# Peptides against a protein of PDB entry 8YVU: the designs that were tried, part 171

Target 1, 39 residues: chain A of PDB entry 8YVU
Amino acid sequence: PQLCYILDAILFLYGIVLTLLYCRLKIQVRKAAITSYEK
Target 2, 160 residues: chain B of PDB entry 8YVU
Amino acid sequence: TWLTVLKKEQEFLGVTQILTAMICLCFGTVVCSVLDISHIEGDIFSSFKAGYPFWGAIFFSISGMLSIISERRNATYLVRGSLGANTASSIAGGTGITILIINLKKSLAYIHIHSCQKFFETKCFMASFSTEIVVMMLFLTILGLGSAVSLTICGAGEEL

## One batch from the design tools (peptide; made by RFdiffusion4, then SolubleMPNN)

Design b2_p25_5_s1 (from b2_p25_5, 17 letters changed)
Fold by OpenDDE base, seed 1:
Structure b2_p25_5_s1 (fold): chain B 39 residues (1-39), chain C 160 residues (1-160), chain D 39 residues (1-39), chain A 25 residues (1-25)
Amino acid sequence: as target 1 above (39 residues)
Amino acid sequence: as target 2 above (160 residues)
Amino acid sequence: as target 1 above (39 residues)
Amino acid sequence: KQLLDIYLELFLKVLQIGLEVVNSV
């Protein structure tokens, strides 16, 4: 049972980090799309 | 460049694979140190008896290391070696998942048959502990397989 | 204990889905970068 | 027991290689 909670914590942290990276990448894609539209 | 981004992803995937392998080895060593698996009656630790945590971790570690080295040296022969190692790791991971699922089913069946409400009974504790470790190893193996497959696709794309 | 295992499964699935989405988004960013370099 | 010792040695070797890789990066 304690190991399950540790695994949950690791997976939760991983999910948060991936979400932040995804958001950053999405912003980069939007910026690239805007710069391509202005040219 | 596309190659630079792939290179960074390859390094990240390789590190993830090595980390997964290290965690699997740690679990294997902990189980072997705490439990005399040879004296445990039944198939609760069948995956450990088969040595999966050890050989699986070795394959994943080698695959991850080769991926990192291939990325660092940027040599064609290393890319091919990494692709081969990742393919081997993917096969090993698939086999490991199968073994772990079988072990998990046996452990779960044991818990169900003995109505393990008393966690402090030695047999029930061992079955529960085995189930927890097997589940963690299953998750780690799936993560390792995902990284190995991703590295294989990236390596195949570079050859292409 | 059962809730912990369910949570682990959900978080694991979420991590896999996010990883796949991140890979797809990264491929899109790369395609956009290549098209911007060729103009 | 012999198999366990072999696995332990392999584990230690993998750990050493992993540490070398981490130090090289």
Scores: peptide ipSAE 0.486, ipTM 0.806, DockQ to the pose 0.073
Fold by OpenDDE base, seed 4:
Structure b2_p25_5_s1 (fold): chain B 39 residues (1-39), chain C 160 residues (1-160), chain D 39 residues (1-39), chain A 25 residues (1-25)
Amino acid sequence: as target 1 above (39 residues)
Amino acid sequence: as target 2 above (160 residues)
Amino acid sequence: as target 1 above (39 residues)
Amino acid sequence: KQLLDIYLELFLKVLQIGLEVVNSV
């Protein structure tokens, strides 16, 4: 059970990091789309 | 530039691979230090007996390091080396997944045989602990394989 | 302990989904960058 | 113990690199 909680913590952290990266990437896509639309 | 984005992604993947490798090594070393796998009845720790946490982690670490170095130095020989290392790591990861799945099956079978209703029973505890570790290692191995494959694809794309 | 395993499964699935989405988004960014470069 | 220390240092270095990457994105 303790290992499970440790795993949960690691997976949770990983999920947060991936979410942040995804958000940043999404912002980049939006910026790229806006730049493409202005051309 | 697109190249800069790719480089950042490669570095991230390499870091992820190294991190995964380190975690795998940590688990392997902890298990080996706490448990005498040789005295445990059954094949609950077959992945550990095979030394997967060690050699797999080494392969992933090398692959990740080479990927990072290759990205930083932008040398053609390093790119090829990284590609080779990532390919090797991908193979190692696949092998590791297979070993871990086998271990998981054995562990689950052990739990089923003992009808582990009482978690505090030593045998059930060990089987459950093994299962948890194997699952963790399996997830880490999948992550490592994913990173290695991704790096391999990126490296192959750069060579073409 | 059972809840922990369920959480692990959910977090793992979330991680996989995020990874796939990240890959797709990355491909989109690449395509957008190529399109922007050709203009 | 030495191996653990080496691994820990490597882990910390990787973590630093990861943080730098995250900050650069």
Scores: peptide ipSAE 0.493, ipTM 0.820, DockQ to the pose 0.087; fails the geometry check
Fold by OpenDDE base, seed 2:
Structure b2_p25_5_s1 (fold): chain B 39 residues (1-39), chain C 160 residues (1-160), chain D 39 residues (1-39), chain A 25 residues (1-25)
Amino acid sequence: as target 1 above (39 residues)
Amino acid sequence: as target 2 above (160 residues)
Amino acid sequence: as target 1 above (39 residues)
Amino acid sequence: KQLLDIYLELFLKVLQIGLEVVNSV
C-alpha cells in the first residue's frame, strides 16, 4: 500500500517535469518556425 | 506541419481536461451516493460539501470542450473564448487545490487525534478513505490545472 | 489502497503519452535546426 | 441514470478523440 503512494508521487512528479519540458520544446519549435518563415 | 502538431496538442490537453473533469464528477457522485457526508462528524469531506467535484469538473469540462472546438474551427472568437474558459478553469483549479489541501489537513488531523492504528474502526476507516479520495482529487485537480494553464498559454500564443 | 492503484494506472498512461509527444517535439526541433543550418 | 448515460457518452467521445490523436501520432 505504501509503495503505491510512493509510485503515485514519482509518477506525478514525472508528469509535471515532462509537461514543463514539453512546453519548453513547444516554444522552441514555435520560435524555429517563426524564424524559418521570416527567411 | 508544426501547426498541426500544436493543434493536436491542444486537443489532447482539452481531452485531458475533460477526462479529469469526468473522473472528478464520478468520484464526487460515488462518494455522495455511498456516504452521507452530512452525518459525518468533522470536516473530513469539506471539499465534497463545498461541491468542488461538481463545479470544478464543470469548469474543466467546459474549458476542454471550448479548447477542442476552438482548435477545430480555428476561429478567432473561439480562441478568445477558449482562453477565457481556460483562465477561469485555472482559477477554479487553484481554488480547488486550496480547498483540497485544507480538507487533507483536516483529515490527517482527524486520523492523528483518533490514533487510527486500528483501521477496522468505522471512524478511522472513513477518515482514511476520505484522505485517499482527497489525495486523488488533489492530483486530478493539479492535472486539470496544468492542462488549463497549458491551453491558456497556447491560446495566448496564437493570439499574439 | 485500491484507488491508489487506479491513480497509478492513470498517471502511468499520462506519462507514456507525454513521453511520446515529447519525443515527437524533440524530433521536430531537430529537424527545424537542421533546416536552419542548411540555409 | 440519464446523467450517467450522458457522462458515459461524453467519456466515450473523449476516448475516441484520444484514440484518434494516438493514431495520428
Scores: peptide ipSAE 0.487, ipTM 0.824, DockQ to the pose 0.084; fails the geometry check
Fold by OpenDDE base, seed 3:
Structure b2_p25_5_s1 (fold): chain B 39 residues (1-39), chain C 160 residues (1-160), chain D 39 residues (1-39), chain A 25 residues (1-25)
Amino acid sequence: as target 1 above (39 residues)
Amino acid sequence: as target 2 above (160 residues)
Amino acid sequence: as target 1 above (39 residues)
Amino acid sequence: KQLLDIYLELFLKVLQIGLEVVNSV
């Protein structure tokens, strides 16, 4: 049971970090697409 | 192309919100069916008494559905509607997290006061079960909030 | 305890899906960067 | 009991809408 809660915490943290990184990467892709359209 | 990928990402976030909402509703239903919360002494199930699993799930479901519809129809009015729904879902998620944290603190305090070493004691079992459910709901709420915020940022970026 | 394992499974699946999406997005960013450099 | 019935009805409605959305995809 304790290991399960620890795993939940790790997976939760990982999910948050990945979501933030994904958002940042998506913003970068959008900026790159806009820049390519303006050229 | 890039637009197709972005569309798939928004759909994924919307699906995640709907899934989170469905899981929250399922947990709410199971807890209400198995436990008579009205007869449980204390504030261990305060989040359930407040009806959070239900209204929170509704907000996330609506937000997710509107996000998917907005993405599919690609209409300006739908984008604004989706942005509004995602904002509302984000607020609901934040409120839900606050309620769940308070409930979690109460549950942990209850466990500490009663020195729950024996899992099979009725009071300790209920407190432990409540803690587990609240933690699960907290994780789901944070996931839903993350998806709603992400969709809100995406929608705001399209309006600018 | 069983609910904890179910949560772990859901979080694990979510993490895998996000990782795959992140990898795909990263590849797209790299392709966009290469295309912008060639123009 | 009334509140539980209302929640159950809402849950069923959300489930139906969710299933319709999934079937539309």
Scores: peptide ipSAE 0.491, ipTM 0.822, DockQ to the pose 0.077

Design b2_p25_5_s2 (from b2_p25_5, 16 letters changed)
Fold by OpenDDE base, seed 2:
Structure b2_p25_5_s2 (fold): chain B 39 residues (1-39), chain C 160 residues (1-160), chain D 39 residues (1-39), chain A 25 residues (1-25)
Amino acid sequence: as target 1 above (39 residues)
Amino acid sequence: as target 2 above (160 residues)
Amino acid sequence: as target 1 above (39 residues)
Amino acid sequence: DQLLKVYLELFLRVLEIGLQVVNSV
């Protein structure tokens, strides 16, 4: 049971980190697309 | 192609938000159906008494739906509407998190005061159960907030 | 305790989905960068 | 009960959309 809660915490943290990274990557893709369109 | 991918991501975020909302509603409904919260002494279920699972889920659901619709129709007015809804949902999520944290603290305090080493006592069981549900709802609320914020940022980026 | 396991399952699924999306997005960024370099 | 049904339908629709998104990836 305690392991379950620990796993939840780890997975939750992982989810947050991935979401942030995904957002950053998405912004980069958008910037790249805009730059490509302007050329 | 990139815009299409971004739109798909927005739709996914909207779906995630709706899903989170639905899960919250389900938990709220189940708890309200099984437990008579009004007869429980203390503020262990304060979040439920406040109706957060219901109104919060409604806000998240509306926000998610609007986001999906906005993405599909690509209308400027819908984008603004979605942005507004997501902002509102983000505020609601933040409020919900606050309420849940308070509830969690109260629940933990209750467990500590009653020295709930014996989980078989009705009061300790209820407190533990409440704590578990509140924690789950807290995680779901954070997920919902994350999705709403993400959608808000995406929507704002499209308007700029 | 049972609820914890349910949460774990949900978070796990979410993590997998996000990972896949992140990988896809990363590939797209790389492709965009390559295209920009060739121009 | 009706509310639950509506929610269930919404959930199923969301699930379908999610699956479509996954399949499109």
Scores: peptide ipSAE 0.490, ipTM 0.827, DockQ to the pose 0.083
Fold by OpenDDE base, seed 4:
Structure b2_p25_5_s2 (fold): chain B 39 residues (1-39), chain C 160 residues (1-160), chain D 39 residues (1-39), chain A 25 residues (1-25)
Amino acid sequence: as target 1 above (39 residues)
Amino acid sequence: as target 2 above (160 residues)
Amino acid sequence: as target 1 above (39 residues)
Amino acid sequence: DQLLKVYLELFLRVLEIGLQVVNSV
């Protein structure tokens, strides 16, 4: 049970990090799309 | 700007590989230190007996380090080296996944055979612990493989 | 303990989905960058 | 036991290299 909670914590942290990275990437895509639209 | 973004992504992937490798090594070390795998009956820790947490982690660490170094120095030889290391790490990761799946199946089979209703029984506890560790290592290995493959694709794209 | 395993499964699935989405988004960014470079 | 020792040594070496890389960053 304790190991399961540790795994949950690691997976949760990983999920948060991936979410942040995804958000950053999404913002980059939007910026790229805006730049392409202005050209 | 695009190259800079890709470089940042490569560095991040390399760091992720190193981190994954370090976590795998830590788990391997802890399990080997706490449990005498040689005295455990059955193949519950077959992945540990095969030394996967160690050699797999080494491959991922080397791949990640080479990827970071290659990105920083922008040398063609380092890019090729990183690509080679990432490819090797990808192969190692695939092999590791296979080993871990086999171990997981054995662990689950062990749990099923003993009808582990009482978690506090030593055998059931060990089997459950093994299963949890194997699942964690499997997850880490998948992450490492994903990062290695991603780096390989990025490196291959830069060489073309 | 059962809840922990369920959470692990959900987090694992989430991690996989996010990884796939990240890969797709990365490919889109690359395509957008190539298109912007050709203009 | 010998294999474990070899793995431990390799682990320590990788850790050392990793620390060097981290310090270089």
Scores: peptide ipSAE 0.491, ipTM 0.822, DockQ to the pose 0.073
Fold by OpenDDE base, seed 5:
Structure b2_p25_5_s2 (fold): chain B 39 residues (1-39), chain C 160 residues (1-160), chain D 39 residues (1-39), chain A 25 residues (1-25)
Amino acid sequence: as target 1 above (39 residues)
Amino acid sequence: as target 2 above (160 residues)
Amino acid sequence: as target 1 above (39 residues)
Amino acid sequence: DQLLKVYLELFLRVLEIGLQVVNSV
């Protein structure tokens, strides 16, 4: 049971980090698209 | 296009939020159906007595639905509405986390006071079950809060 | 303990889906960067 | 039992409102 809770915590942290990275990457792509459209 | 992918991502976050809300509601419903919370002595199920699984699920569901709708219609008024709903859901999630932490502390204190070595004793079983459910609800609430905050930041970035 | 394993399965599936989406987004960012560099 | 019934009714109302909003869009 302890291993299950630890795994839950790791998977949860991984999900949060991936979500944040995905949002950052999305913002960067959006900025790049706007910059390319203005040229 | 990248915009289409970004829209799909916002939909994914909205769907995740709705799913989290539905799971929380299902757990709340199961607990209320199996256990008579009103007859349980102590504050082990204080979060359930306060109706958190219900109103929390409502806020997260509304936020998720508005996020999906805002992404689909791509209208400025819907973006503002989604931002407001996500902000409200973030506040609700923070309040829910606080309530769940308090409930967890009470459940742990109960286990320590009764020295629950016998798992099959009804009171100890109920306290252990409550602790497990509260931990699951806490994780789901943190996931919902994370999605709501992420959507709020993305929406705020689009308005600037 | 059984609920913990169910949560692990859900979090694992979520992590896989996010990873696939992140990879697709990263590939698109790279393609956009290459296209902007050739202009 | 009364609390559960109240929660179920509220949940159904929220679902109906959500479906109406989704259908209106």
Scores: peptide ipSAE 0.473, ipTM 0.816, DockQ to the pose 0.051; fails the geometry check
Fold by OpenDDE base, seed 1:
Structure b2_p25_5_s2 (fold): chain B 39 residues (1-39), chain C 160 residues (1-160), chain D 39 residues (1-39), chain A 25 residues (1-25)
Amino acid sequence: as target 1 above (39 residues)
Amino acid sequence: as target 2 above (160 residues)
Amino acid sequence: as target 1 above (39 residues)
Amino acid sequence: DQLLKVYLELFLRVLEIGLQVVNSV
């Protein structure tokens, strides 16, 4: 049971990091699309 | 730049693989240190007897390291090497998943046969502990496989 | 203990889905960058 | 036990190689 909680913590941290990276990447895609539209 | 983002992503995936490998190794070492697997009758620790935590950890570690190095040096030969290592790690991960599933089935069958109502009984505790470790290793292996496959796809996309 | 395993499964699935979405987004960013470079 | 020792040594060697490569970059 304690190991399960440790795994949950690791998976949760991984999920948060991936979410942040996804958000940053999405923002970059939007910026790239805007720049391409202005050209 | 988009290249910088891609590099950071590959590094992140590589770090994830290394971390997964290290955790798998830690589980292997803990189990081997606490339990004399050689004296345990049955196939509850079949994955450990096969040495999966070790060779799997090695493959994932190599794949992760190569991915990180490939991203840092941005050399074509390293990209190919990373792709090869990630492919090998993906195959190893798939094999590991199969072994772990078999081990999990055996462990669950053992728990069912002995009607382990009392987790404090030594045999039931060992079976439960084995099951928990195998499940954790399974999740870690799938995570590692996911990262390796992701890196493989990213690397293949760069070569095309 | 059972709840921990369920949480692990959910977090694991979330991680896989995010990884796939991230890969797709990464491919889109690459395509956008190539298109921007050709202009 | 012997197999475990061999695996441990292999892991340590791979780790050392990885660290060397990381430090060389």
Scores: peptide ipSAE 0.476, ipTM 0.823, DockQ to the pose 0.067

Design b2_p25_5_s3 (from b2_p25_5, 16 letters changed)
Fold by OpenDDE base, seed 4:
Formats: structure tokens, C-alpha cells, sequence
Structure b2_p25_5_s3 (fold): chain B 39 residues (1-39), chain C 160 residues (1-160), chain D 39 residues (1-39), chain A 25 residues (1-25)
């Protein structure tokens, strides 16, 4: 049970990090799309 | 800008590989230190007996390090080296996943055979613990493989 | 303990989905960058 | 036990190389 909670914590942290990275990437895509639209 | 973004992503992937490797090694070390795998009946810890947490972690660590170095120094030889290391790490990860799946199946079979209703029984506890550790290692291995493959694709794209 | 395993499964699935989405988004960014470079 | 020792040594070597690389950069 304790190991399961540790795993949950690690997976949760990983999920947060991936979410942040995804958000950053999404913002980059939007910026690239805006730049391409202005050209 | 795009190259800079890719470089940042490569570094992140390399760090992720190193971190994954370190976690795998930590788990391997802890399990080997706490449990005498040689005295455990059955193949519940087959992945540990095969030394996967160690050699797999080494491969991922090397791959991650080479990826970071390749990104930082921007040398053609380092890019090729990183690509080779990532490929090797990808192969190692695939092998590790296979070993871990086999171990997981054995662990689950063990739990099923003993009808582990009483979690506090030593055998059931060990089987459950093994299953949890194997699942964790499997997850880490998948993450490592994903990062290694991603780095390999990025490196291959830079060479083309 | 059962809730922990369920959470692990959900977090694992979430991690996989996010990884796939990240890969797709990365490919889109690459395609957008190539298209912007050709213009 | 011997295999574990070999792996531990390899791990330590990898860590040392990693630290050297990090310090070099």
C-alpha cells in the first residue's frame, strides 16, 4: 500500500510536468500559427 | 528558434532518461538490499535476477548523458554518438519491458495461485510487493524507452 | 489499497495519453516550422 | 551477490562519468 502511494506521487508529478510541457508546446504552436497567419 | 526548442526538448528528454535510470537503479538497489532474491522461491523477481534495473538504468543513463552532451556541444560526432546511444537504450528498454512483463505475469500468477485474501501472509505480501515494484519499473522503462525513441527520432532528423 | 491501484491506472493512462498528445503536437510544430521556413 | 557488486561498480562508474560531464559543461 505504501509503495502504491509513492507510485501515485511519482505518476502525479510526472503528469503535472507533462501537462506543463504540453501547455508550453501548445502556446508555441499558437504563436507559430499566429506568425504564419501574419505572413 | 525551432532548433533551440528541439535542443531544449532533447535536453529535457535526456534528463528524463537519466532520472528514470536513477529511479530504476534506486529501486533495484533497495530491493536487492532488503530482499535476498536468491532465497525467494519462484520467479517473482525474475527482472531483478536478470539484473535489468541495473543494466537498463546504465543504458538509459548513458543515452541521456550523451543526448545532453550532444545537444550542448553541437558536434557532429556527438550527435552520432547520441543517436547510437539512444538506439541502444531503445533496444535495452524494449528488452526490459519484455522482461518486466514476464515478471509481472509470474507475479500475478503467484498471487492467483495462493489466493491472497490475507495480504499479511509473507508470501502474498512478497508477491504483491514484487508486482508493485515491477509495475513501477515497467512504467519507468516505458518512459525511458519513449524518451530514447524520441531522442533517436530527433537525432535522425538532424542528420537528414 | 484498491483506490491506490485505480489511481495508478488512471495516472498511467493519463501519462500515456499526454505523451501521445505531446508527440502529435511536436509533429505539428515541426510541420508548422517547415511551412513557415518555406514561405 | 557478485553480480550485484559488478552492477554497483558499473553504476558508480556511470555516476562518476555523469558528474564529470556535468562539471565539464
Amino acid sequence: as target 1 above (39 residues)
Amino acid sequence: as target 2 above (160 residues)
Amino acid sequence: as target 1 above (39 residues)
Amino acid sequence: DELLKIYLELFLRVLQVGLEVVNSV
Scores: peptide ipSAE 0.474, ipTM 0.819, DockQ to the pose 0.067
Fold by OpenDDE base, seed 2:
Structure b2_p25_5_s3 (fold): chain B 39 residues (1-39), chain C 160 residues (1-160), chain D 39 residues (1-39), chain A 25 residues (1-25)
Amino acid sequence: as target 1 above (39 residues)
Amino acid sequence: as target 2 above (160 residues)
Amino acid sequence: as target 1 above (39 residues)
Amino acid sequence: DELLKIYLELFLRVLQVGLEVVNSV
């Protein structure tokens, strides 16, 4: 039971980190697309 | 092609938000149906008494739906509407997190005061159950908030 | 305690989905970078 | 109890709309 809560915390943190990274990557893709369109 | 991918991501975020909202509503409904919160002493279920699982989930659901619709129709007015809805949902999520944290603190305090080493005692069981549900709702609310914020940023980026 | 396991399952699924999306996005960024370098 | 009923109704409506959206995708 305690392991379950620990796992929840880890998975939750992982989810947050991935979401942030995904957002950053998405912004980079958008910037790249805009730059490509302007060329 | 890139815009299409981004749109698909927005839809996914919207769906995630709706799903989170539905899960929250389901939990709220189950708890309210099984437990008579009004007769429970203390503020262990303060978040439920405030109806957060319901109104919060509704806001998240509406926000998610609007985001999906906005993405599909690509209408400027819908984008603005979605942005507004997502902003509102983000505020609601933040408020919900605050409420849930307060509830969690109260629940933990209750457990500590009653020295709930014996989980078989009705009061301790209720407190532990409340704590578990509140934690779950907190996680769901954070997920919902994350999705709403993400959608808001995406929507704002499209308007600029 | 049982609810914890349910949450774990949901978070796990979410993590997998996000990971897949992140990988896809990363590939797209790499492709965009390569295309920009060739121009 | 009345508030609960209202919430349940709203919940059902949201579920219905959500299902419609999912089916439309």
Scores: peptide ipSAE 0.495, ipTM 0.824, DockQ to the pose 0.078
Fold by OpenDDE base, seed 1:
Structure b2_p25_5_s3 (fold): chain B 39 residues (1-39), chain C 160 residues (1-160), chain D 39 residues (1-39), chain A 25 residues (1-25)
Amino acid sequence: as target 1 above (39 residues)
Amino acid sequence: as target 2 above (160 residues)
Amino acid sequence: as target 1 above (39 residues)
Amino acid sequence: DELLKIYLELFLRVLQVGLEVVNSV
């Protein structure tokens, strides 16, 4: 049971990091699309 | 730049693989240190007897390290090496998942047969502990496989 | 203990889905960058 | 036990190589 909680913490942290990276990547895609539209 | 983002992603995936490998190794070492697997009757620790935590950890570690190095040096030979290592790690991960599923089935069957109502009994505790460790290793292996496959796809995309 | 395993499964699934979405987004960014470079 | 020792040594060697490569970059 304690190991399960540790795994939950690791998976949760991984999920948060991936979410942040996804958000940053999405913002970059939007910026690239805007720059391409202005050209 | 998009290249910088891609590099950061590959490094992140590589770090994830290394971390997964280290955790798998830690589980292997803990189980081997606490339990004399050779004296345990049955196939509850079949994955450990097969040495999966060790060779799997090695493959994932190599794959992760190669991925990080490939991203840092941006050399064509390193990209190919990383792709090969990630492919090998993906195969190893798939094999590991199969072994772990078999082990999990055996462990669950053991728990069911012995009607383990009291987790404090030595046999039931060992079976439960084995099941928990195998499940954790399974999740870690799938995570590692996901990262390895992701890196493989990214590397293949760069070569095309 | 059962709740921990359920949470692990959910977090794991979330991680896989995010990884796939991230890969798709990464491919889109690469395509956008190539298109921007050809212009 | 012998197999475990071999695996441990291999793992340590891989870690050392990885650290050396990371430090060389």
Scores: peptide ipSAE 0.476, ipTM 0.822, DockQ to the pose 0.068
Fold by OpenDDE base, seed 5:
Structure b2_p25_5_s3 (fold): chain B 39 residues (1-39), chain C 160 residues (1-160), chain D 39 residues (1-39), chain A 25 residues (1-25)
Amino acid sequence: as target 1 above (39 residues)
Amino acid sequence: as target 2 above (160 residues)
Amino acid sequence: as target 1 above (39 residues)
Amino acid sequence: DELLKIYLELFLRVLQVGLEVVNSV
């Protein structure tokens, strides 16, 4: 049971990091699309 | 640039793979240090007897390290080496999942046969502990396999 | 204890889905960059 | 016990090689 809580903490941290990276990537894709539309 | 972000993503996947490998190794070491697996009757710890936490951790660590190095040096020979290592790690991860599933089935069968109502009985406690460790190892192995497969696909896409 | 295992499964699934979406987005960005370089 | 020692040595060697490669970059 205690090991389950440790795994939850690791998975939660991993999920937060991936979400932040995904948001940054999405913002970059939007910027690239806007730049392509202006050309 | 997008290439810089993509590079950071590959590093993140490599770091995740190394971390997963280190956690698996730590669990393997703790279990082997606390429990004399050779004297435990039954196949509850068959994955540990086969040394999976150790050789699996080695394969994942090598794959993760090669992925990080390939990304940092941006050399063609390192990309090929990383692709090969990630492919080998993917195969190792698949084999590990199979072994862990078999171990989980045996552990669950043991709990069912002995009707482990008394958690404090040594045999039932060991079977329950084994089940918990095997489940954790299974999740870690699936995470490692996912990262290795993702890196393999990304590397193959760069070579085409 | 059971809730912990359910949470682990949900977080694990979320991590896999995010990883796949991130890879797809990465491939799209690479294709867009190649197309922009050819123009 | 002997198998565990062999695995531990192998793991330590892989870690050393990994650290050397990371430090060389």
Scores: peptide ipSAE 0.471, ipTM 0.817, DockQ to the pose 0.051

